Peptides against a protein of PDB entry 6B9H. Designs and how they scored, part 14

Target 1, 151 residues: chain A of PDB entry 6B9H
Amino acid sequence: AELCESLLTWIQTFNVDAPCQTVEDLTNGVVMAQVLQKIDPAYFDENWLNRIKTEVGDNWRLKISNLKKILKGILDYNHEILGQQINDFTLPDVNLIGEHSDAAELGRMLQLILGCAVNCEQKQEYIQAIMMMEESVQHVVMTAIQELMSK

## One batch from the design tools (peptide; aimed at target 1 Q124 M131 H139 M142)

Design b2_p15_1_s2 (made by RFdiffusion4, then SolubleMPNN; from b2_p15_1, 7 letters changed)
Fold by OpenDDE base, seed 2:
Structure b2_p15_1_s2 (fold): chain B 151 residues (1-151), chain A 15 residues (1-15)
Amino acid sequence: as target 1 above (151 residues)
Amino acid sequence: MKKETKEFFLELLKQ
């Protein structure tokens, strides 16, 4: 999916420890958890990160468990820190991500993380970094932000 | 398109 591929490119700019080259690499949630910690390490602290299982392999049940925790963390962050600025009425189906590596649903998960980045304490730096990316990626990111912030 | 995205992100920076 176009959304997933563009946001995968964006996720790669965080330079996290976990491999993040493919859609499959993101399905266990480890990369996403590490990205969230970079976005707000005070909220997504080491105690939070330790709840995410790292040795998952191909176990789709463990993937889904991680993804559910990550989604909950994002939603809680929206309510507790971001002041509910993001429209989260259409949530990603983490079962499809974990069991089937569904790129469209993964794109929606990454979109929520994008929302965290452009509203966090360091939002200015993240927005400026996006402005340095390929124009095609910037356009997809812009559309994704517009969808999140729409009322 | 470049102008459109630039204007969008510049406006977003004002928030």
Scores: peptide ipSAE 0.645, ipTM 0.924, DockQ to the pose 0.830
OpenDDE base, seeds 1, 3, 4, 5: peptide ipSAE 0.644, 0.642, 0.644, 0.643; ipTM 0.924, 0.923, 0.923, 0.924

Design b2_p15_1_s3 (made by RFdiffusion4, then SolubleMPNN; from b2_p15_1, 8 letters changed)
Fold by OpenDDE base, seed 1:
Structure b2_p15_1_s3 (fold): chain B 151 residues (1-151), chain A 15 residues (1-15)
Amino acid sequence: as target 1 above (151 residues)
Amino acid sequence: MREQTRQFFLELLQQ
C-alpha cells in the first residue's frame, strides 16, 4: 500500500528506539506509541507509554490490545488537545493490523498519527521536516492530510 | 506535482 509505505518512511524520521524498518515492525504498536510520545510527551507521558506492552512477539492478541490503547489515545488526544481538528470517522481496523499485518489499515493508523503531528504544538517543525522528504513521499503525505482535514 | 506539494505545505504552515 502506497500510503503505508510512505508513512512508514515518515515514521522512520522520528528515529525511535524500537525497530521500525518493516510493516511487521509496526504491528505491535510499540513504534507508534514511541512516536506519539515524541509528538506530545506531556500528554503521551511515560505512564501512558508504560501501558503498552513491549515484549509482544508474534502474539496477535497482544498486538491488538496495544493497538486499541494507541487508537484510543489518538482519539482522546484529538478531542481533548487538538479540538477535533482531524476526521476520525473512518477508523483503522486494529484487528486486521494485529492479526494479519494489513498494510492498508496500518496506513490509516499512521495517518491518524500524522494528523496529530501536523496539528500539535510542534506542527511547524513536523511540517517543515515533511517538506525536506522525497517529493513522492510528500505527495502521499499531502493527500493523507487533505483526507484527514476534510469534513 | 512538486510545486503543488510545496504550495500545500506552505499554506498549511500559515494556518
Scores: peptide ipSAE 0.701, ipTM 0.950, DockQ to the pose 0.873
OpenDDE base, seeds 2, 3, 4, 5: peptide ipSAE 0.698, 0.699, 0.699, 0.699; ipTM 0.950, 0.950, 0.950, 0.950

Design b2_p15_1_s4 (made by RFdiffusion4, then SolubleMPNN; from b2_p15_1, 6 letters changed)
Fold by OpenDDE base, seed 1:
Structure b2_p15_1_s4 (fold): chain B 151 residues (1-151), chain A 15 residues (1-15)
Amino acid sequence: as target 1 above (151 residues)
Amino acid sequence: MSEETREFFEELLSQ
């Protein structure tokens, strides 16, 4: 989906250690967890990151387990740190991501991470980085943020 | 950058 592809491009700007070139690379949650740690390393600290299983391969059950932890972390972060500045009314279906690599649902997960970035302590830096991206990506990101903030 | 997106992100930065 357009959302997923644009946000994948955005995710790649974080330069995480895990492979992050394809939709499939994101389905195990490892990239997303590393991105969240960059967004707020005090909250998503090493202890939190260590709960995310690496080397899951194609095991969709392990993927889903990771994704559930990540989603919980995002929701807790929004509640505890961001004061629920973003709307998580429409949650991604992590089962579809883990089992079927569903791009639409993955896009929704990445959208939640985007919400964390544009509301965190370093939001200025992340917003400025987005403003340096390709215009087509910027437009999708803008729409994604608007959706989070307007619901 | 389009005018629309520029204005959006500039407004977002002002918050």
Scores: peptide ipSAE 0.701, ipTM 0.953, DockQ to the pose 0.726
OpenDDE base, seeds 2, 3, 4, 5: peptide ipSAE 0.699, 0.698, 0.698, 0.699; ipTM 0.952, 0.952, 0.952, 0.952

Design b2_p15_2 (made by RFdiffusion4)
Pose (drawn by RFdiffusion4):
Structure b2_p15_2 (pose): chain A 151 residues (1-151), chain P 15 residues (1-15)
Amino acid sequence: as target 1 above (151 residues)
Amino acid sequence: SALETFMKEQEESLH
């Protein structure tokens, strides 16, 4: 905890098309998919993004379907591009995100996305951008990176 | 590296 909201501030720095003001705004997977495209458009391309349904509303089943596709993409990216540098021993429970808007599980998913950003080809720029954020947010990001990079 | 610098600065600020 103290992971989800700090990482929400970080997500907001991407200025993606979908709304990203609240925890609930993240539960349908659209913001996350758009952030992943910004992190690596050569991997999270338009063909990939097309699989993420928009206009989900309160349909938690579709939220889960979207989130499973996002998690599948992150794990594949970790394996195929990042050489398993992101620790994936504990997977976020996407069913709890969809059924209960579980911010803790959402925080874990956002941590995986942070892992993508700090290990991608543009990791230098993403790290430099974090260094401009509020100190409280940087500290939480530091802790999140330490966890996700450890073996 | 940028990450090592970032991590060091954050750890020092917590002392």

Design b2_p15_2_s1 (made by RFdiffusion4, then SolubleMPNN; from b2_p15_2, 8 letters changed)
Fold by OpenDDE base, seed 1:
Structure b2_p15_2_s1 (fold): chain B 151 residues (1-151), chain A 15 residues (1-15)
Amino acid sequence: as target 1 above (151 residues)
Amino acid sequence: SLLDEFMKRIQQSLL
């Protein structure tokens, strides 16, 4: 999916420790968790990150478990820290991500993380980074942000 | 806002 591929490119700019070259690399949630920690290390602290299992392999049950924790973290962050600045919208189906590597649902998950980045304390830095990306990627990211803010 | 300006800028550049 175009959304997923563009947001994968965006995720790669965070330069996290976990492999993040393919859609499959994101399905265990480890990259996403590390990205969230970079976005707000005070909230997504080491104790939070330690709840995410790193040695998942192809175990879709463990993937789903991680993804559920991450989704909860994002939702809690939006409520507790961002003050519900992000409008309610369709939540990603983490079961489809974990079990089938569903790119569309993964795109929705990454869109939530994008929402965290553009609304966090360091939003200016992340927006500036987006503006340095390739034009076609910028377009998709912009559209994704618009969807978050206009629903 | 910063976000609004960002969105506007990108929209204009892609027209």
Scores: peptide ipSAE 0.093, ipTM 0.718, DockQ to the pose 0.658
OpenDDE base, seeds 2, 3, 4, 5: peptide ipSAE 0.034, 0.042, 0.038, 0.054; ipTM 0.677, 0.718, 0.687, 0.712

Design b2_p15_2_s2 (made by RFdiffusion4, then SolubleMPNN; from b2_p15_2, 9 letters changed)
Fold by OpenDDE base, seed 2:
Structure b2_p15_2_s2 (fold): chain B 151 residues (1-151), chain A 15 residues (1-15)
Amino acid sequence: as target 1 above (151 residues)
Amino acid sequence: SLLDEFMEKIKKSLL
């Protein structure tokens, strides 16, 4: 999916420790958790990160468990820190991500993380980085931001 | 703000 592909490229700019080359690499949530910690390490601290299992393999049940925790973290962050700056949005189906590596649903998950980045304390730096991305990727990312905040 | 400028740019690019 175009959204997932572009946001995967965006995620790769964070240079996290976990592998993040393919859609499958993101399905266990480890990359997402590490990205969120970079976005706001005070909120997504070590205690939070330690709740995410790092050695999941192909166990889709463990993937879904991680993804549910991450989704909850994102939603709580929006409520507690961002003050609901992101309007009501269609939530990703983490079951489809964990069990089937669904790219469309993964794209929606990454879009929520994008929302955290462009509203966090360092939003200026993330926005600047996005504005310098390759045109085709930038277009998708900007469209995704608009959808989150103008809906 | 930069976010406002960015959003304006987004709007222009999508029109």
Scores: peptide ipSAE 0.082, ipTM 0.711, DockQ to the pose 0.495
OpenDDE base, seeds 1, 3, 4, 5: peptide ipSAE 0.033, 0.054, 0.058, 0.058; ipTM 0.681, 0.735, 0.751, 0.746

Design b2_p15_2_s3 (made by RFdiffusion4, then SolubleMPNN; from b2_p15_2, 9 letters changed)
Fold by OpenDDE base, seed 5:
Structure b2_p15_2_s3 (fold): chain B 151 residues (1-151), chain A 15 residues (1-15)
Amino acid sequence: as target 1 above (151 residues)
Amino acid sequence: SLLDEFMEKVEKSRL
């Protein structure tokens, strides 16, 4: 999916410790958790990050467990910190991500993380970084942000 | 333009 591919490129700009070169690399949630910690380390602190299992391998049940924790963290962050600026948005099916590496559902998950970045305290820095991305990728990312802001 | 629309929505989100 074009959305997932473009958002993968965006995720790579965070330069996290975990491998993040392929869609499969994102399915265990470890990269997502590390990205969220960079976005807001006060909220997504070490105690929160330690709830995400790192040695997952191909165990889809463990992937789903991690992804559920991450999705809950994103939703709680939107309610408690961002003032529910993202409302009534289609939620990703984390079962399809963990079990089948579904790119469309992964795209939805990454879009929620994008929403956290462009609404957090350091939103201006993330927006500026997006404005410097390659044009074709930038277009997809900006469209995804517009969709979030319209909800 | 798309960029203008994007910036407008970003500014609105700050209000």
Scores: peptide ipSAE 0.031, ipTM 0.665, DockQ to the pose 0.083
OpenDDE base, seeds 1, 2, 3, 4: peptide ipSAE 0.027, 0.027, 0.029, 0.029; ipTM 0.667, 0.654, 0.662, 0.664; seed 1 fails the geometry check

Design b2_p15_2_s4 (made by RFdiffusion4, then SolubleMPNN; from b2_p15_2, 10 letters changed)
Fold by OpenDDE base, seed 3:
Structure b2_p15_2_s4 (fold): chain B 151 residues (1-151), chain A 15 residues (1-15)
Amino acid sequence: as target 1 above (151 residues)
Amino acid sequence: SLLDEFLEKIKQSLL
């Protein structure tokens, strides 16, 4: 999926410790959790990050468990910190991500993380960074942001 | 370009 691939490229700019080269690398949630910690380390602190299992392997049940925690974290962050600027949005199916590496649903999950970045305290810096990306990727990312803001 | 104008519009709406 074009959305997923473009957002994977965006995720890679965070330079997290976990491998993040492929769609499959993102399905266990570890990269996503580390990215969220970079976005807001006061909210997604070490205690929060420690709830995410890092040695998951190919266990899709553990992947889904991690993804559910991450999704909850994102939703809570939007409610408690961002003032619910992103609502009435179709939630990703974390079961499809964990069990089948569904790129479309993964794209939706990454889009929610994108929403956190462009609405957080340091949103201007993240927006500026996006504006420096390759043009075709920018188009997809900015369209994804626009979709979030319209919901 | 058209894309540049679009991106600028989106950027301004977010800031």
Scores: peptide ipSAE 0.052, ipTM 0.744, DockQ to the pose 0.134
OpenDDE base, seeds 1, 2, 4, 5: peptide ipSAE 0.031, 0.031, 0.031, 0.033; ipTM 0.684, 0.656, 0.678, 0.693

Design b2_p15_3 (made by RFdiffusion4)
Pose (drawn by RFdiffusion4):
Structure b2_p15_3 (pose): chain A 151 residues (1-151), chain P 15 residues (1-15)
Amino acid sequence: as target 1 above (151 residues)
Amino acid sequence: DPTLDEFFEKNLASL
């Protein structure tokens, strides 16, 4: 905990098209998919984004379907591009995210996305950007990175 | 990664 909200502030720095003001705004997977495209458009391309349904509303089943596709993408990226540098021993429970808007599980998904950003080809720029954020957010990001880069 | 090390040093020194 203290992961979800700090990482929400980090997500907000991407300024993606979908709303991203609340924890609930993240539960349908659209903001996360758009952020991944910004992190690596060569991998999380248009064909990939097209699989993520928009206008989900309160349909938790579709939220879960979207989130499974997102997590599948992150794990594939970790394996195929990042050489398994992101620790994926504990997967976020996307069912809890969809059924209960579980912020803790959402924080774990956002941590994986942070992991993508700090290990991608543009990791220097993403790290430099984090260094400009509020100190409280940087400290939480530091802890999240330490966890996700450890073996 | 030097950028990440710098980031850690900066934030650990402020604790």

Design b2_p15_3_s1 (made by RFdiffusion4, then SolubleMPNN; from b2_p15_3, 5 letters changed)
Fold by OpenDDE base, seed 4:
Structure b2_p15_3_s1 (fold): chain B 151 residues (1-151), chain A 15 residues (1-15)
Amino acid sequence: as target 1 above (151 residues)
Amino acid sequence: DPVLEEFFKKILSSL
């Protein structure tokens, strides 16, 4: 999916420790959790990160468990910190991500993370970084942000 | 791309 591929490229700019080269790399949630910690380490602190299982392998049940925690974290962050500045009524299906590596649903999850980045305390830096990316990626990101803010 | 630039400048100026 175009959204997923573009946001994967964006995710790669965070230079997290976990492998993040493919869609499959993101399905266990570890990369996403590490990205969220970079976005707001005070909220997504070490205690929060420790709830995410790192040795998941191909266990889709564990993937889904991680993804559920991450989604909850994003939603709680949106409510508690961001003041619900992003719209989340169209939630990603974490079951499809964990069990089937569904790129479309993964894209929607990454879109929520994008929402965190462009609304967090460091939003200026993240937006400026996006502005330095390839135009094709910027267009997808623009559309994704518009969707988050307008729904 | 002026469209992109304008959009992100708008986002930067928003709360």
Scores: peptide ipSAE 0.618, ipTM 0.927, DockQ to the pose 0.100
OpenDDE base, seeds 1, 2, 3, 5: peptide ipSAE 0.615, 0.613, 0.617, 0.616; ipTM 0.927, 0.926, 0.927, 0.927

Design b2_p15_3_s2 (made by RFdiffusion4, then SolubleMPNN; from b2_p15_3, 5 letters changed)
Fold by OpenDDE base, seed 5:
Structure b2_p15_3_s2 (fold): chain B 151 residues (1-151), chain A 15 residues (1-15)
Amino acid sequence: as target 1 above (151 residues)
Amino acid sequence: MPELEEFFKKVLASL
C-alpha cells in the first residue's frame, strides 16, 4: 500500500535502535513504540516502553499483544494530551497486522502515529522535517494529515 | 511543488 510505504520512509527518519527497513520489521510494534517515545518521552516513558516485549520473533500472538498496547497508548495520548477524538471506524485492525503483516492496516497504524507527531509539543519540527522529504512522500503524508484533520 | 509547500505552511499556521 502506498500509505504504508510512504510512512515507513517517514518512520525511518526517527533513527530508532530497532530495525525498521521492511514492513515486517514494524509488525512486532517495537519500532513504533520507540518512535512514540521520541515524540513524547514524558508520556511514553521508560516504564511504558518496558511493557512492549522485545525478542518476539515470528510469534504473531506476541506481536498482537504489543500492537494492542501501542494502539491503546496512542488513543489515550490523543484523549489525555492532544484533546482529540478518533473515530473507531477508522482504527487499524492489529490482528491483521500481527498475524498477516497486512500493509494497509499497518498504514492506518502509522497514520495514527503521524497524528501524534504533527500535534505534539514539537509539531513544528516534525512538520518541517516532512517538508524536506521526497515530494512523492510529502504528497501521501499531506493526504494522510488532511484525513486526520477532517475527523 | 507549490501545492505541498502551501499546505504545510497552512498546517504550521493552524497548529
Scores: peptide ipSAE 0.574, ipTM 0.915, DockQ to the pose 0.103
OpenDDE base, seeds 1, 2, 3, 4: peptide ipSAE 0.568, 0.568, 0.571, 0.571; ipTM 0.913, 0.912, 0.913, 0.913

Design b2_p15_3_s3 (made by RFdiffusion4, then SolubleMPNN; from b2_p15_3, 4 letters changed)
Fold by OpenDDE base, seed 3:
Structure b2_p15_3_s3 (fold): chain B 151 residues (1-151), chain A 15 residues (1-15)
Amino acid sequence: as target 1 above (151 residues)
Amino acid sequence: DPVLQEFFEKVLSSL
């Protein structure tokens, strides 16, 4: 999916330790967790990150478990820290991500992480970084941000 | 791209 591929490119700019070259690389949640820690290390601290299982391999049950924790973390962060600046919409189906590597659902998951970045304390820096990306990626990001802030 | 520039400038101003 276009959303997933564009946001994968965006995720790669964080230079996390975990492999993040393919859609499949993101399905275990490890990259997402490391990105969230970079966005706000005070909230997504080491204790939080340690709850995410590493080395899950192809175990889709463990992937789903990680993804559920990450989704909860994102939602809690939005409510507790960001002041609910991200409007509610259909949440990503983490079961489809974990079991089937569903790119559309993964895209929606990454969109929520994008919401964290563009609303966090360092939001200006993240927006400026996005403005330096490829134009085609920026268009997708623009649409994604618009959806996050819509009714 | 003026459309992109205008949008992100708007986001920067509103946040």
Scores: peptide ipSAE 0.632, ipTM 0.930, DockQ to the pose 0.103
OpenDDE base, seeds 1, 2, 4, 5: peptide ipSAE 0.628, 0.629, 0.629, 0.631; ipTM 0.930, 0.929, 0.929, 0.930

Design b2_p15_3_s4 (made by RFdiffusion4, then SolubleMPNN; from b2_p15_3, 6 letters changed)
Fold by OpenDDE base, seed 5:
Structure b2_p15_3_s4 (fold): chain B 151 residues (1-151), chain A 15 residues (1-15)
Amino acid sequence: as target 1 above (151 residues)
Amino acid sequence: DPILQEFFEKIQSRL
């Protein structure tokens, strides 16, 4: 999906330690967890990150377990820190991500992380970085932000 | 939020 590919490019700008070259690299949640820690290390601290299993391999059950923890973290962060309710927004199906590497659902997951970045304390820095991205990717990212903020 | 407002104005100009 176009959304997933563009947001993968955006995720790569964080330069996390975990491999993040392909859609498959994102399905275990390790990259996403490391990105969230960069966004807000006070909330997504080392204790939180240590709850995410790093040696997952191809075990889709372990992938789903990680993804559920990450999704819960995002939702809690939005409620507790950002003061936003996303009840009307379509949530990603983490089962499809973990078991089938579903790009559409992964795109929705990355969109939620994007929402955290553009609403966090360092939102100005992340917005400025987005404004410097390649035009084709930037368009998709900006549209995704607009969709998040309008719901 | 003035930062977000400015950002969305730029988005609207490009979409």
Scores: peptide ipSAE 0.158, ipTM 0.769, DockQ to the pose 0.524
OpenDDE base, seeds 1, 2, 3, 4: peptide ipSAE 0.157, 0.100, 0.101, 0.142; ipTM 0.774, 0.653, 0.657, 0.761; seeds 2, 3 fail the geometry check

Design b2_p15_4 (made by RFdiffusion4)
Pose (drawn by RFdiffusion4):
Structure b2_p15_4 (pose): chain A 151 residues (1-151), chain P 15 residues (1-15)
Amino acid sequence: as target 1 above (151 residues)
Amino acid sequence: DPTLDEFFEKNEASL
């Protein structure tokens, strides 16, 4: 905890098309998919993004379907591009995100996305950008990185 | 990574 909201502020720095003002705004997976495309458009390309349904509303089943595709993409990216540098022992429970808007599980998903950003080809720029954020957010990001980079 | 180390040092010193 104290992970989800700090990482929401970080997500907001991407200025993606979908709304990203609340925890609920993140539960359908669209903001997360758009952020991943910004992190690595060569991997999270248009063909990949097209699989993520927009206009989900309150349909938690579709939220889960989207989130499973997101998590599948992140794990594949970790394996295929990042050499398993992101710790994936504990997977976020995407069913709880969809069924209960569980912010703690959402925080874990956002931590995986942060892991993508700090290990991608543009990791230097992403780290430099974090260094400009509020100190309270940087401290939480620091803790999140330490966890996700450890073995 | 030097940039990440710098980021950690900066934030650990302010704690």

Design b2_p15_4_s1 (made by RFdiffusion4, then SolubleMPNN; from b2_p15_4, 6 letters changed)
Fold by OpenDDE base, seed 4:
Formats: sequence, C-alpha cells, structure tokens
Structure b2_p15_4_s1 (fold): chain B 151 residues (1-151), chain A 15 residues (1-15)
Amino acid sequence: as target 1 above (151 residues)
Amino acid sequence: DPLLEEFFKKILSSL
C-alpha cells in the first residue's frame, strides 16, 4: 500500500537498531516500539520497551501480542500526553498485521506513530525532517496527517 | 512544491 511504503521510508529515518527495510520487518512491532521510544523516551521508557518481545520470529501470535501493546501505548500516549489530538476513529487491525503482514493495516499503524511524532514535544524537528523527504513521501504524509487531525 | 510547503508551515505554526 502507498501509505505503508511511504511511512516505511519515514520510519527508516529514525535509524533504529532493529531491521526496518521491509513491511515484514515491521510486523513484530519491535521497530515501532523503538521508534516510539525515540519520539518520547520519557513516556516510552525502557520499562515500557521491555514489555515488547524481541525474539518473535514468525510467531504471529507473539507479533499480535506486541502490536496490541504498541497500539495501547499509542492510544494511551495520545490520551495522557497529546491530549487526544489524534483522530483514532479507524484503528488498525493488528491481527491482520501480525498474521498476514497486511500492508494497509500496517500503514494505519504507522500513521498513528506519525501522529505521535507530529504532536510530540519534538514535533518541530519531525515536521522539518519530513519536509526534507522526497516529494512523493511528503504528499502521502500530508494526507495522513490531514486524516489524523480531522475532527 | 508550494502546496506541501504551505501545508507543513501551517502545521508548524499550529499549537
């Protein structure tokens, strides 16, 4: 999916430790968790990160478990820190991500992470970084942000 | 792209 591919490119700019070259690389949630920690290390601290299983392999049940925790973290962050500035009326189906590597649903998950980045304390830096990305990616990001911020 | 520039500037200026 276009959303997923563009946001994958965006995710890669975080230079996390976990492999993040393919859609499949993201399905276990480890990259997402590491990205969230970079976005707000005070909230997504080491204790939070330690709840994410790192040795998941192809176990879709463990993937889903991780993804559920990450989604909860994002939603809690949105509520507790961001003041519910993100419209989450359409949540990603983490079952489809974990079991089927569904790119569309993964894109929606990454979109929520994008929401965290553009609303966090370092929002200026993340937005400026986006502005330096390829135009095609910027267009997708723009649309994604518009959807997130719509009431 | 002027459209993109304007959009992100708008976001940057938002609360």
Scores: peptide ipSAE 0.585, ipTM 0.920, DockQ to the pose 0.100
OpenDDE base, seeds 1, 2, 3, 5: peptide ipSAE 0.580, 0.581, 0.582, 0.585; ipTM 0.920, 0.920, 0.920, 0.922

Design b2_p15_4_s2 (made by RFdiffusion4, then SolubleMPNN; from b2_p15_4, 7 letters changed)
Fold by OpenDDE base, seed 4:
Structure b2_p15_4_s2 (fold): chain B 151 residues (1-151), chain A 15 residues (1-15)
Amino acid sequence: as target 1 above (151 residues)
Amino acid sequence: DELLQKFFEKVQARL
């Protein structure tokens, strides 16, 4: 999916420790968890990160477990820290991500993380970084933010 | 957010 591919490119700018070259690399949630920690290390601290299983392999049950924790973390972050500044209009189906590597649902998951970045304390830096990305990626990211922020 | 709006305007201007 176009959304997933563009946001994968965006995720890669975080330079996390976990491999993040393909859609499949993101399905276990480890990259997403590390990205969230970079976005707000005070909230997504080591104790939170340690709840995410790193040795997952192809176990879709473990993937889904991780993804559920990450989704919960994002939603809690929105309520507790961001004051619900982003819309959870349509939640990603983490079962489809974990079991089938569904790119469309993964795109929606990454969209929620994008929402965290553009609303967090360091939102200015993240927005500036986005403005330096490829033009086609910027367009997709803009659309994703607009959709997320719509009421 | 002012910067976010500026970002949107720049992208839309290129379309």
Scores: peptide ipSAE 0.595, ipTM 0.924, DockQ to the pose 0.869
OpenDDE base, seeds 1, 2, 3, 5: peptide ipSAE 0.393, 0.060, 0.091, 0.357; ipTM 0.873, 0.727, 0.659, 0.857; seed 3 fails the geometry check

Design b2_p15_4_s3 (made by RFdiffusion4, then SolubleMPNN; from b2_p15_4, 5 letters changed)
Fold by OpenDDE base, seed 5:
Structure b2_p15_4_s3 (fold): chain B 151 residues (1-151), chain A 15 residues (1-15)
Amino acid sequence: as target 1 above (151 residues)
Amino acid sequence: DPLLQEFFERIESSL
């Protein structure tokens, strides 16, 4: 999906330790967790990160378990830190991500992480970083942010 | 892209 591919490119700008070159690389949630830690290391601290299993392999049940923890972390972060309410009816289906590497649902997951970045303490820096990206990626990211703001 | 620039400036103001 266009959203997933563009947000994958955006995720790659964080230069996390975990491999993050393909959609499949993101399905275990490890990259997402490391990105969230970079966004707000005070909230997504080492204790939180340690709840995410890194040696997942192809175990889709473990992938889903990680993704559920990450999704909950995002929702809690929005509620506790950002003071924002996210509509539960628009949440990504982490089962489809973990079991089938569903790009559309992964895109929705990455969009939530994008929401964290553009609303966090370092929001200005992340916005500036987006403005430095390739125009085609900027367009998709812009649309994704607009969708978040319209909810 | 001036449209993108304007958009992000607006976001910075509204967030």
Scores: peptide ipSAE 0.076, ipTM 0.733, DockQ to the pose 0.103
OpenDDE base, seeds 1, 2, 3, 4: peptide ipSAE 0.042, 0.070, 0.069, 0.052; ipTM 0.679, 0.731, 0.724, 0.690

Design b2_p15_4_s4 (made by RFdiffusion4, then SolubleMPNN; from b2_p15_4, 5 letters changed)
Fold by OpenDDE base, seed 4:
Structure b2_p15_4_s4 (fold): chain B 151 residues (1-151), chain A 15 residues (1-15)
Amino acid sequence: as target 1 above (151 residues)
Amino acid sequence: DPLLEEFFKKIQASL
């Protein structure tokens, strides 16, 4: 999906330790967790990160477990830190992400992470970074942010 | 993209 591919490109700018070159690389949630830690290391601290299983392989059940934890973390972050500035209008189906590597659902998951970035303490820096990205990516990210703000 | 830049300025102002 276009959303997923553009947000994958955005995710890659975080330069996390985990491989993040393909959609499949994101399905275990490890990259997402590391990105969230970069977004807010005080909230997504080492204790939180340690709840994410790193040696998942192709086990879709473990992927789903990780993704559920990450989704919960995002939602809790929205509630506890961001004051629900991000509307969870459409939650991603983490089962489809973990079991089928569904790009559309993964895109929605990454969109929630995008929401965290543009509302966190370093939101200005993340917004500025987005403005420096390739135009085609900017357009998709812009649309994704607009959707988050409008619903 | 000037339009995109304006959009992000709007976002920044609303945050």
Scores: peptide ipSAE 0.076, ipTM 0.757, DockQ to the pose 0.102
OpenDDE base, seeds 1, 2, 3, 5: peptide ipSAE 0.035, 0.035, 0.069, 0.075; ipTM 0.685, 0.691, 0.748, 0.756

